Peptides against a protein of PDB entry 5TDY. Designs and how they scored, part 46

Target 1, 88 residues: chain A of PDB entry 5TDY
Amino acid sequence: EKKIDGRRKAAVLLVALGPEKAAQVMKHLDEETVEQLVVEIANIGRVTPEEKKQVLEEFLSLAKAKEMISEGGIEYAKKVLEKAFGPE

## One batch from the design tools (peptide; made by RFdiffusion4, then SolubleMPNN)

Design b2_p21_1_s1 (from b2_p21_1 with D1M V3I I12L E15K E20K)
Fold by OpenDDE base, seed 1:
Structure b2_p21_1_s1 (fold): chain B 88 residues (1-88), chain A 21 residues (1-21)
Amino acid sequence: as target 1 above (88 residues)
Amino acid sequence: MEIFEKVVDAVLKAKVDVTKV
């Protein structure tokens, strides 16, 4: 598994959400962070399906840890990935 | 906090559906 830097992971996640959802997310960030992310998004280049999958999995893992999401960890992640990217 | 974790927190606060992307 290739290591993705934090800034790129953030940009990949925001791009994956689409501009409308990304905008809603960024309303909860400070202006300086938003500016940094906009620059990163502008320079994101090509995003591979593998990167999207990896970032989403890490997001779900962190989100579950933070919010105590109950649905069966790996199974929930698989369901979300399947819905988002199709079955593999 | 690292930028990615900040974004994760923001996604959670925004209550955005991440499954419909």
Scores: peptide ipSAE 0.686, ipTM 0.934, DockQ to the pose 0.588
Fold by OpenDDE base, seed 2:
Structure b2_p21_1_s1 (fold): chain B 88 residues (1-88), chain A 21 residues (1-21)
Amino acid sequence: as target 1 above (88 residues)
Amino acid sequence: MEIFEKVVDAVLKAKVDVTKV
């Protein structure tokens, strides 16, 4: 799998959510972060199915870890990151 | 905290469903 830039991952996720959901998410971000993301989204270009898959998988892993929904969530998230993006 | 994780936290706070995407 190809390593994706962190800013790009964020943009891919927000675009995948659609404008309405993305807007709701951005309400919970600081102004500087929002500005960075808007620029990244504006310049996102083509999003490949592979990128979308990788980003969604990482999201689910991190979300589960943060919500402590699954056993070994943090460790699982780390494994997902390593497999998806390589050493970071 | 890196930007992607910040967005993940924001998604969780916003309670938006990503699984339907």
Scores: peptide ipSAE 0.686, ipTM 0.933, DockQ to the pose 0.662
Fold by OpenDDE base, seed 3:
Structure b2_p21_1_s1 (fold): chain B 88 residues (1-88), chain A 21 residues (1-21)
Amino acid sequence: as target 1 above (88 residues)
Amino acid sequence: MEIFEKVVDAVLKAKVDVTKV
């Protein structure tokens, strides 16, 4: 799989969440970071299903590592992908 | 901290449900 720029990954995730949830997330970020992300979102262009999948998988990995989330493994990941982006 | 990791932290703090997007 292709490596995705870190800033792009962040933008992809926020766009996937939708504007309402993305706004809630950005309330927890510093002003400088918000400004950077808004620019990335504005210029995100086309996002492939593979990019969305890749970003979400990395999100789940990091989230579990940080918060020790225990909602399942690959089965949970698949569920999230289906809910967020539709079936494969 | 890398910007993507910052966003991950923010998602966790915001308590948004990523399974219902």
Scores: peptide ipSAE 0.686, ipTM 0.932, DockQ to the pose 0.536
Fold by OpenDDE base, seed 5:
Structure b2_p21_1_s1 (fold): chain B 88 residues (1-88), chain A 21 residues (1-21)
Amino acid sequence: as target 1 above (88 residues)
Amino acid sequence: MEIFEKVVDAVLKAKVDVTKV
């Protein structure tokens, strides 16, 4: 799979969440980070389904690593992503 | 911390569902 820039990944995730959820997320970020992300979002251009899937999969991987979600939840989430964006 | 990880942490703190996007 194609390597995605870290800043772009962050922007893709936030855009994927939609305005309301993204706003809730940004409340937990420092001001400087928010400013950086706003710039990235403003210049995000087109987001491919593949990028979106990769970003969400990496999110789930990191969330698991931090033990913030259950194994069963990850499996379910992976299936949801597969149905939404297709297999790699 | 890498910016994407910062955002991941923020998502977890915000308790938003990323599977319904």
Scores: peptide ipSAE 0.688, ipTM 0.935, DockQ to the pose 0.570

Design b2_p21_1_s2 (from b2_p21_1 with V3I I12L E15G E20A)
Fold by OpenDDE base, seed 3:
Structure b2_p21_1_s2 (fold): chain B 88 residues (1-88), chain A 21 residues (1-21)
Amino acid sequence: as target 1 above (88 residues)
Amino acid sequence: DEIFEKVVDAVLKAGVDVTAV
């Protein structure tokens, strides 16, 4: 399994969603973030099935972590983030 | 990395289904 750049992961996720869904998502982001993402998407090139699968699975893990945070599961969220993004 | 986390959060807020992609 290859390590994927965080910015690329974001672009891959948005591209995978398709134009309409991606647009709905980006409505919830600040202008600066949107601009950054547009640049990444424009330069995404080819998205491999492996990358897409990896990114979607990571999304699901983070989504679950968010739900745990809402319920007070902060430590679980920390572990997910550490594995997904490292200490940064 | 923070941008991916921001996007994930935005997906959740938007209520978009990702499992069908």
Scores: peptide ipSAE 0.703, ipTM 0.942, DockQ to the pose 0.732
Fold by OpenDDE base, seed 2:
Structure b2_p21_1_s2 (fold): chain B 88 residues (1-88), chain A 21 residues (1-21)
Amino acid sequence: as target 1 above (88 residues)
Amino acid sequence: DEIFEKVVDAVLKAGVDVTAV
């Protein structure tokens, strides 16, 4: 696994969610953070499948650790990957 | 990775379904 910059991980996640969901998420961020993320998103360039998978896995891990999502495990991760990044 | 942690928290607070992207 290649290490991904934190700002890049955030941008990858937001882009993967799509514009509507990303907008809902950004409503819960402070103004300075939003401005930083807009710059990162604008300059995201090429996002590899490996990056998307890695970011999603870390998100799911952190979300579970915070006990904010049910313990779907591998099955949950599979569903997310298919819907967010396609079957490829 | 402070900014990523902030975004994770924001996703959870927003209540968006990440599996319905």
Scores: peptide ipSAE 0.702, ipTM 0.937, DockQ to the pose 0.571
Fold by OpenDDE base, seed 1:
Structure b2_p21_1_s2 (fold): chain B 88 residues (1-88), chain A 21 residues (1-21)
Amino acid sequence: as target 1 above (88 residues)
Amino acid sequence: DEIFEKVVDAVLKAGVDVTAV
């Protein structure tokens, strides 16, 4: 897998969430961080399914660790992708 | 990847469903 820049990963995740959810997320960030992310989102260009998958998998991994949720990684990630973006 | 970590934390704090988009 290609290494994705951290700022790009953040932008990909926010775009994947959609504008309403992304807005809710950004309410929990400081203004400077929001401004940085807006720039990244504005210039995100094309996001491949591979990038979406990679970013969501990493998100789920981190979220799992932080919330101490016990569930399979790949299967859970696939379910998230299926529900979020369809059978891509 | 500090910004990504911040966003992850923000997602968790916001309680948004990452699946239902």
Scores: peptide ipSAE 0.703, ipTM 0.938, DockQ to the pose 0.563
Fold by OpenDDE base, seed 5:
Structure b2_p21_1_s2 (fold): chain B 88 residues (1-88), chain A 21 residues (1-21)
Amino acid sequence: as target 1 above (88 residues)
Amino acid sequence: DEIFEKVVDAVLKAGVDVTAV
């Protein structure tokens, strides 16, 4: 598992969500953060399936901790990932 | 990872379903 910096993780997640959902998310961010993310997105280059998987897994972990959105461990996260982005 | 945390919070606030992308 390769370490991904926080800024890239954020950009990867937003790109993975697609433009419509990403826009909805970014409406809830401060202007400075949006500017930073736009730069990261513009320079994101190639996003690997592995990166998307890692980012989503971390997202799900954090989201679970914050709002108990989902239950389960790594295997559950993988199943959610497959539903969200397809098999990898 | 602060910016990622911000995005996570924003996703939750937006109510976006990450499993339906």
Scores: peptide ipSAE 0.697, ipTM 0.937, DockQ to the pose 0.582

Design b2_p21_1_s3 (from b2_p21_1, 6 letters changed)
Fold by OpenDDE base, seed 2:
Structure b2_p21_1_s3 (fold): chain B 88 residues (1-88), chain A 21 residues (1-21)
Amino acid sequence: as target 1 above (88 residues)
Amino acid sequence: MEIFEKVVDAILKAKVDVTKV
């Protein structure tokens, strides 16, 4: 699995949503973030199926964790901590 | 909060369905 830049992941996700949905999402972001994303989207180039899959999977995992709407939220949080700080 | 997570939060707030992408 190739590591994707965080800004690129965000751009890939927004492009995948399409312009209409992406616009609705960006209404909930601060101006600076929107500007950064627009630039990243403008320079996105080719998006591979693998990138799209990875980004969507990470989205689903993170979204479920935040909403606590399924099992595995705590496990995801643990994974984030492990990636950030290493194993305890 | 990093930009990807900010976008995820925004998607959740916007109630946009991403699963049908």
Scores: peptide ipSAE 0.667, ipTM 0.922, DockQ to the pose 0.628
Fold by OpenDDE base, seed 3:
Structure b2_p21_1_s3 (fold): chain B 88 residues (1-88), chain A 21 residues (1-21)
Amino acid sequence: as target 1 above (88 residues)
Amino acid sequence: MEIFEKVVDAILKAKVDVTKV
């Protein structure tokens, strides 16, 4: 496995969600973060299946961690993964 | 908080429709 830049991981995940869903997600982020992500998305280029796998695994891990202090996160996270990466 | 974690947190809060592909 090759290490993926954190900003790239975020871009990969958002692109997988599609523009409409990604926009809804970014409404919960500060302006500076949104600007950074837009740049990364614009320059994402090709995304390999391996990258998607790595991003998915880390997303699930972090979602589970967040669930320990936030309710309803795990169920939603699983659904997000299914729709974002399931159609392979 | 790392940017990727921020996005993960935002996804969990957004409650986007994930029933449709």
Scores: peptide ipSAE 0.660, ipTM 0.912, DockQ to the pose 0.456
Fold by OpenDDE base, seed 5:
Structure b2_p21_1_s3 (fold): chain B 88 residues (1-88), chain A 21 residues (1-21)
Amino acid sequence: as target 1 above (88 residues)
Amino acid sequence: MEIFEKVVDAILKAKVDVTKV
């Protein structure tokens, strides 16, 4: 897998969520972080399907590790990603 | 905390549906 910069990963994830969901997410971030993310999003350029899939998979992995979402939900989301982008 | 993890935490707090991205 291609290594993605941490800041870029965050931007990719937020962009993938869409503007409405991203806005809801950013309400839970501190101002400095929001500012940093806005800059990254503004300069995100093209996001490849591979990047999007990779970032979403990492999100799901972290979410599972934190046990803040059901495992069944994780599995479902993983299947959605596989159908959308194919297996790695 | 790393910025990506901050965003992950925020997503979890916001309870947004990540299966429809």
Scores: peptide ipSAE 0.665, ipTM 0.924, DockQ to the pose 0.554
Fold by OpenDDE base, seed 1:
Structure b2_p21_1_s3 (fold): chain B 88 residues (1-88), chain A 21 residues (1-21)
Amino acid sequence: as target 1 above (88 residues)
Amino acid sequence: MEIFEKVVDAILKAKVDVTKV
Protein backbone atom coordinates (compact mmCIF):
# COMPACT_ATOMS: atom_id res chain seq x y z
CA GLU B 1 0.00 0.00 0.00
CA LYS B 2 1.45 3.32 -1.10
CA LYS B 3 1.51 6.08 1.48
CA ILE B 4 -0.57 9.16 0.73
CA ASP B 5 0.14 12.37 2.64
CA GLY B 6 -2.63 13.83 4.74
CA ARG B 7 -3.22 16.89 2.59
CA ARG B 8 -3.68 14.79 -0.53
CA LYS B 9 -6.01 12.39 1.27
CA ALA B 10 -8.13 15.35 2.35
CA ALA B 11 -8.19 16.74 -1.18
CA VAL B 12 -9.18 13.37 -2.66
CA LEU B 13 -12.04 13.07 -0.21
CA LEU B 14 -13.33 16.60 -0.79
CA VAL B 15 -13.16 16.30 -4.57
CA ALA B 16 -15.11 13.06 -4.38
CA LEU B 17 -17.87 14.86 -2.47
CA GLY B 18 -18.25 17.44 -5.22
CA PRO B 19 -17.78 21.20 -4.97
CA GLU B 20 -21.10 22.03 -3.32
CA LYS B 21 -20.84 19.44 -0.56
CA ALA B 22 -17.15 20.16 -0.14
CA ALA B 23 -17.99 23.82 0.41
CA GLN B 24 -20.46 22.91 3.15
CA VAL B 25 -17.81 20.79 4.83
CA MET B 26 -15.23 23.56 4.63
CA LYS B 27 -17.51 25.89 6.59
CA HIS B 28 -16.50 23.84 9.62
CA LEU B 29 -12.80 24.48 9.05
CA ASP B 30 -10.65 27.47 9.91
CA GLU B 31 -9.67 29.85 7.12
CA GLU B 32 -6.04 28.78 7.06
CA THR B 33 -6.98 25.12 6.67
CA VAL B 34 -9.44 25.99 3.90
CA GLU B 35 -6.73 27.84 2.00
CA GLN B 36 -4.39 24.88 2.30
CA LEU B 37 -7.06 22.49 1.06
CA VAL B 38 -8.00 24.70 -1.89
CA VAL B 39 -4.39 24.64 -3.01
CA GLU B 40 -4.25 20.85 -2.71
CA ILE B 41 -7.51 20.45 -4.60
CA ALA B 42 -6.28 22.75 -7.36
CA ASN B 43 -3.16 20.61 -7.71
CA ILE B 44 -4.78 17.22 -7.22
CA GLY B 45 -4.17 16.05 -10.78
CA ARG B 46 -5.26 12.51 -11.51
CA VAL B 47 -6.77 10.45 -8.69
CA THR B 48 -6.48 6.69 -9.06
CA PRO B 49 -9.18 4.24 -7.96
CA GLU B 50 -6.66 2.82 -5.52
CA GLU B 51 -6.21 6.23 -3.90
CA LYS B 52 -9.96 6.70 -3.60
CA LYS B 53 -10.35 3.27 -2.04
CA GLN B 54 -7.51 3.85 0.40
CA VAL B 55 -8.82 7.26 1.43
CA LEU B 56 -12.34 5.91 1.85
CA GLU B 57 -11.16 3.07 4.06
CA GLU B 58 -9.16 5.41 6.26
CA PHE B 59 -12.11 7.78 6.49
CA LEU B 60 -14.38 4.96 7.65
CA SER B 61 -11.80 3.85 10.17
CA LEU B 62 -11.41 7.33 11.64
CA ALA B 63 -15.14 7.98 11.58
CA LYS B 64 -15.73 4.77 13.50
CA ALA B 65 -13.08 5.71 16.04
CA LYS B 66 -14.70 9.13 16.48
CA GLU B 67 -18.31 7.92 16.49
CA MET B 68 -18.91 9.10 20.05
CA ILE B 69 -18.09 12.72 19.17
CA SER B 70 -19.44 12.76 15.60
CA GLU B 71 -22.79 14.44 15.00
CA GLY B 72 -24.31 11.85 12.71
CA GLY B 73 -22.07 9.00 13.75
CA ILE B 74 -21.19 6.05 11.57
CA GLU B 75 -24.61 5.87 9.93
CA TYR B 76 -24.40 9.46 8.76
CA ALA B 77 -20.88 8.91 7.51
CA LYS B 78 -22.00 5.87 5.54
CA LYS B 79 -24.84 7.82 3.97
CA VAL B 80 -22.51 10.65 3.01
CA LEU B 81 -20.10 8.22 1.41
CA GLU B 82 -22.85 6.39 -0.43
CA LYS B 83 -24.13 9.63 -1.93
CA ALA B 84 -20.63 10.79 -2.79
CA PHE B 85 -19.13 7.60 -4.19
CA GLY B 86 -22.14 5.44 -4.96
CA PRO B 87 -22.50 1.75 -4.18
CA GLU B 88 -19.78 -0.53 -5.52
CA MET A 1 -4.78 17.61 14.46
CA GLU A 2 -3.62 16.62 11.01
CA ILE A 3 -5.46 18.12 8.05
CA PHE A 4 -7.08 14.82 7.05
CA GLU A 5 -8.45 14.28 10.54
CA LYS A 6 -9.76 17.86 10.57
CA VAL A 7 -11.64 17.16 7.35
CA VAL A 8 -13.03 13.92 8.77
CA ASP A 9 -14.35 15.80 11.79
CA ALA A 10 -15.79 18.51 9.58
CA ILE A 11 -17.63 15.98 7.42
CA LEU A 12 -19.10 14.26 10.44
CA LYS A 13 -20.31 17.60 11.83
CA ALA A 14 -21.44 19.25 8.60
CA LYS A 15 -25.04 19.38 7.51
CA VAL A 16 -24.45 17.83 4.12
CA ASP A 17 -27.44 17.26 1.86
CA VAL A 18 -27.97 13.51 1.80
CA THR A 19 -31.39 13.64 0.16
CA LYS A 20 -30.13 14.22 -3.36
CA VAL A 21 -28.88 11.19 -5.22
Scores: peptide ipSAE 0.657, ipTM 0.906, DockQ to the pose 0.404

Design b2_p21_1_s4 (from b2_p21_1 with V3I I12L E15G E20K)
Fold by OpenDDE base, seed 2:
Structure b2_p21_1_s4 (fold): chain B 88 residues (1-88), chain A 21 residues (1-21)
Amino acid sequence: as target 1 above (88 residues)
Amino acid sequence: DEIFEKVVDAVLKAGVDVTKV
């Protein structure tokens, strides 16, 4: 597993969400952070399936720790992966 | 990973469903 830069992880997550959801997320960030993220998104280039998987898993882990998200950790993660990458 | 932590917090505050991504 390759270590991903924190700024890149943020960009990968926002791109994965799609433009509408990403915009809703950005409304909750300070102006300087938004500007930094826009630059990262513009320069994101190719995102590998491994990067997307790694970022989503880390997001789910952190989100579960911050808010008691229902639907269980592993089951929720499986659903996210299926929607993001399709059934394999 | 300060900026990633900020984005995670923002996703939670926005209440977006990441499973529909």
Scores: peptide ipSAE 0.695, ipTM 0.938, DockQ to the pose 0.594
Fold by OpenDDE base, seed 3:
Structure b2_p21_1_s4 (fold): chain B 88 residues (1-88), chain A 21 residues (1-21)
Amino acid sequence: as target 1 above (88 residues)
Amino acid sequence: DEIFEKVVDAVLKAGVDVTKV
């Protein structure tokens, strides 16, 4: 798998959420971080299903590690991707 | 990456459902 830049991962996640949810998320970030993310989102270009998968898997892994989500791993990631984007 | 971790935390704090996008 290809290593994804950290800022790109953040942008991919936010774009995947859609503008409304992304806005809700960014309300919990400092202004400087928001500005950085907006730039990354604006220049995100094309996002592959593989990138989305990798980013979501890492998100779920981190969330699980923080004891916020009990489910994780590739199978859960697949479910999320299917619900979020449909079959690709 | 730190910024990604910040976003992850923000997602959790926002209570956004990533499975219903």
Scores: peptide ipSAE 0.695, ipTM 0.939, DockQ to the pose 0.557
Fold by OpenDDE base, seed 5:
Structure b2_p21_1_s4 (fold): chain B 88 residues (1-88), chain A 21 residues (1-21)
Amino acid sequence: as target 1 above (88 residues)
Amino acid sequence: DEIFEKVVDAVLKAGVDVTKV
């Protein structure tokens, strides 16, 4: 597994969310961070399926750790598999 | 890594569903 730069991970996540959701997220960030992310997004280039999968998996792991999503369950497993092995 | 954590927190605060992407 290749280590992805933190700034790139953030950009990948935001791009993956799509413009509407990304906009909602950006509203919860300080202006300096937004400016940094805009630069990263502008220069994101190609996002590989592997990068997207890795970033989403890390997000889900962190979200679980913060108790924002439930642990386990078949529905969660389906989503994980979709992200990991779905069409990309 | 810090900026990614900030974005993760922002996603959670925004209440957006990442699992649909």
Scores: peptide ipSAE 0.695, ipTM 0.938, DockQ to the pose 0.658; fails the geometry check
Fold by OpenDDE base, seed 1:
Structure b2_p21_1_s4 (fold): chain B 88 residues (1-88), chain A 21 residues (1-21)
Amino acid sequence: as target 1 above (88 residues)
Amino acid sequence: DEIFEKVVDAVLKAGVDVTKV
């Protein structure tokens, strides 16, 4: 397992969601963060299946931990993972 | 990984339409 930069992980996740969904997500971020992420997305280059899998698995883990705080809950997180990465 | 955490939270808050293809 290779360590992925946090900013890159964020970019990979957003790209995996697709442009429309990524845009909806970004509406919940401050302008400065959005600007940073746009740069990361623009320079994302090639995303390997391994990177995508790793990022989505970490997302799922964090989503589980935040289940009682975040809207949508674990079921939403699972659906996001499925749509972004595909069925396991 | 603070930015990643922010994005994770934003994804959950956004409630993006996962049914839309």
Scores: peptide ipSAE 0.685, ipTM 0.927, DockQ to the pose 0.434

Design b2_p21_2_s1 (from b2_p21_2, 9 letters changed)
Fold by OpenDDE base, seed 3:
Structure b2_p21_2_s1 (fold): chain B 88 residues (1-88), chain A 21 residues (1-21)
Amino acid sequence: as target 1 above (88 residues)
Amino acid sequence: IEEVKKLPAEEIAEIIKEWLS
């Protein structure tokens, strides 16, 4: 898979969330960051299904790691262990 | 994406901050 820079990931996520939820999220960011992200969103261009999938999967992985969500926890835990210690 | 939308906006923002750090 292709590496996506952080700014791009954030923009893709915010667009995927829709304007209402994205606005709620941005209320928790500083003004400079918001301005930067608005520019990224304005210039986001085409978002491929693969790119969107990659961003959402990474987000969910991080959210689960931070214990923000628990759904799919067992499968996530398996993936963590596989990466840490191998398939054995 | 529906799963993500269920999260508090503040928590979503935390991940974004991490991506931007």
Scores: peptide ipSAE 0.723, ipTM 0.954, DockQ to the pose 0.771
Fold by OpenDDE base, seed 4:
Structure b2_p21_2_s1 (fold): chain B 88 residues (1-88), chain A 21 residues (1-21)
Amino acid sequence: as target 1 above (88 residues)
Amino acid sequence: IEEVKKLPAEEIAEIIKEWLS
């Protein structure tokens, strides 16, 4: 798989979350970081299914490591992907 | 993605901060 830089990962995730949840998340970031991410989001262009999958899987892995979620990574990732791309 | 949306915004932000560090 292709390496995705941190700013791109964050932008992909924030777009996937939708504007309401993304706004809530960004309230916990410093102003300069928010500005940087807004620019990144504005110029995100096309997000491939592979990018979305990779970002979400990495997110879920980190969330599990931080005990934010208790579900297994692969099983939870499947559920997330199905809900994320099923309606598309 | 709805399951991800269920996580606290602050916790999601922690992971983003880690990606940006």
Scores: peptide ipSAE 0.732, ipTM 0.953, DockQ to the pose 0.656
Fold by OpenDDE base, seed 5:
Structure b2_p21_2_s1 (fold): chain B 88 residues (1-88), chain A 21 residues (1-21)
Amino acid sequence: as target 1 above (88 residues)
Amino acid sequence: IEEVKKLPAEEIAEIIKEWLS
């Protein structure tokens, strides 16, 4: 997989969330961070389906690790195995 | 993405902060 820097990941996620939810999220970030992310979003350019998928999968993995959401799910388990042992 | 949208905004922000750290 292609490595995505943190700023890019955040921008991709925020765009995927939509303006309303993204705005709610950004209220929990400091002013400097918000300004940084606004610039990233403004210059996000093309977001490939693969990139979006990668960002969301990483997010969900982290959210589950932090026990924000349940960890179960056959499809998620399959994705974990694919990432761990799939072709490279 | 619908699953992500169900999370509290504060919790989503927490992960973003980690990405930016």
Scores: peptide ipSAE 0.727, ipTM 0.953, DockQ to the pose 0.734
Fold by OpenDDE base, seed 1:
Structure b2_p21_2_s1 (fold): chain B 88 residues (1-88), chain A 21 residues (1-21)
Amino acid sequence: as target 1 above (88 residues)
Amino acid sequence: IEEVKKLPAEEIAEIIKEWLS
């Protein structure tokens, strides 16, 4: 899989969340960061399903690692294995 | 994405901050 820069990942996630949730999230970011992300979102262009999937899976992995959500599960395990050992 | 939407906005922001660091 291709590397995605942090700004792009954040923008993809925020767009995927929808405007309401994205706005709530941005309330917790500093003003300069918000401005940067707004520009990034405005110029996000086309987001491929693969890119979106990659961002969401990375997010979920991090969230679970930080105990924000329940860890484990067969489906998650399958995704981990796919990313680690499956085709690129 | 539905699972992500259930998270507190502040917690989502924490990971975004990590991505931007």
Scores: peptide ipSAE 0.729, ipTM 0.954, DockQ to the pose 0.736

Design b2_p21_2_s2 (from b2_p21_2, 9 letters changed)
Fold by OpenDDE base, seed 5:
Structure b2_p21_2_s2 (fold): chain B 88 residues (1-88), chain A 21 residues (1-21)
Amino acid sequence: as target 1 above (88 residues)
Amino acid sequence: IEEVKKLPPELIAEIIKELLK
């Protein structure tokens, strides 16, 4: 997997969430951070499916660590299929 | 992404803050 900087990760995540959910998230950030992220989003360019997948998986892992949530069935199923039949 | 959308926005924000450190 390719190394992705934190700023880009955040932008990829917010774009993936869609404007409604992203807006809800932004309400919990300070103004300077919001401005930073808006710039990152504006300049995000192309986001590959692989990059999106990598970011979301890492994000979910971090979320589990913070709130001790269980992994969703669909996400787990996807991981299983990728490991079983996807490219090495 | 649907799994992420289920998360509380404050949690997502907290993680984003960590990513930006």
Scores: peptide ipSAE 0.666, ipTM 0.933, DockQ to the pose 0.702
Fold by OpenDDE base, seed 1:
Structure b2_p21_2_s2 (fold): chain B 88 residues (1-88), chain A 21 residues (1-21)
Amino acid sequence: as target 1 above (88 residues)
Amino acid sequence: IEEVKKLPPELIAEIIKELLK
């Protein structure tokens, strides 16, 4: 797997969430962080399916580790990916 | 992605903060 910069991970996630949800998330971030992420999003370029998959899997793993979701791990990630990008 | 959209925004934000450390 290709190593992804943390800033890029965040940008990929926010773009994947869509503008409405991304905005909700960014309300919980400080102004400087928001500015940083906006720049990253503006310069995100093309995101491969593999990159999206990697970011979402890591995100869901981290979310589960915080015990904030009832379903997580690889199977949850697969479910998210299926809904996001369709079955392969 | 709809499943992710159902998650609390504050949770996602906290994870993002961790990613940016």
Scores: peptide ipSAE 0.666, ipTM 0.931, DockQ to the pose 0.649
Fold by OpenDDE base, seed 4:
Structure b2_p21_2_s2 (fold): chain B 88 residues (1-88), chain A 21 residues (1-21)
Amino acid sequence: as target 1 above (88 residues)
Amino acid sequence: IEEVKKLPPELIAEIIKELLK
């Protein structure tokens, strides 16, 4: 896998979330950070499926490490489906 | 992406802050 800049990771994630969810997230960030991320999003260009998958998996790993997500049968099933047919 | 979309915005924001450090 290719190494991805942290700023780009954040931008890829926010774009993947969609504008409504991204807006909710940005309410928890300081103004300077928001401006930085908006610029990154504006210049994101193309996001490959591989890059998107990599970013989302890393993000989920980080969230799990913080022990702030609950996993169960449904989540495992979703992971299997994403591995088979692509992330959603 | 649905798995990530279901996470609370504040958690996502905290992870983003970490990514930007």
Scores: peptide ipSAE 0.662, ipTM 0.932, DockQ to the pose 0.711; fails the geometry check
Fold by OpenDDE base, seed 2:
Structure b2_p21_2_s2 (fold): chain B 88 residues (1-88), chain A 21 residues (1-21)
Amino acid sequence: as target 1 above (88 residues)
Amino acid sequence: IEEVKKLPPELIAEIIKELLK
């Protein structure tokens, strides 16, 4: 997997969420951060399916680690298996 | 993405804050 910087990850995520959900999220961010993210979104350019998948899977893993949520997510499942049994 | 869309906005925001550090 290719390395993606945090700002890019956030922008990809927000675009994937759609404008309504993204707006709800941004209400919880400070003004400077919102401005930064809007610029990143405006200049996001092309988002490959691979990049989108990578960002969403990582995000899901982070969400599960921070707060208990429903089971799901390929990356999360893989991490659970690796921690439990090691690489196969 | 459908699962992510179901998450609380405040949770998503907190994760974004971490990504931006």
Scores: peptide ipSAE 0.668, ipTM 0.931, DockQ to the pose 0.780

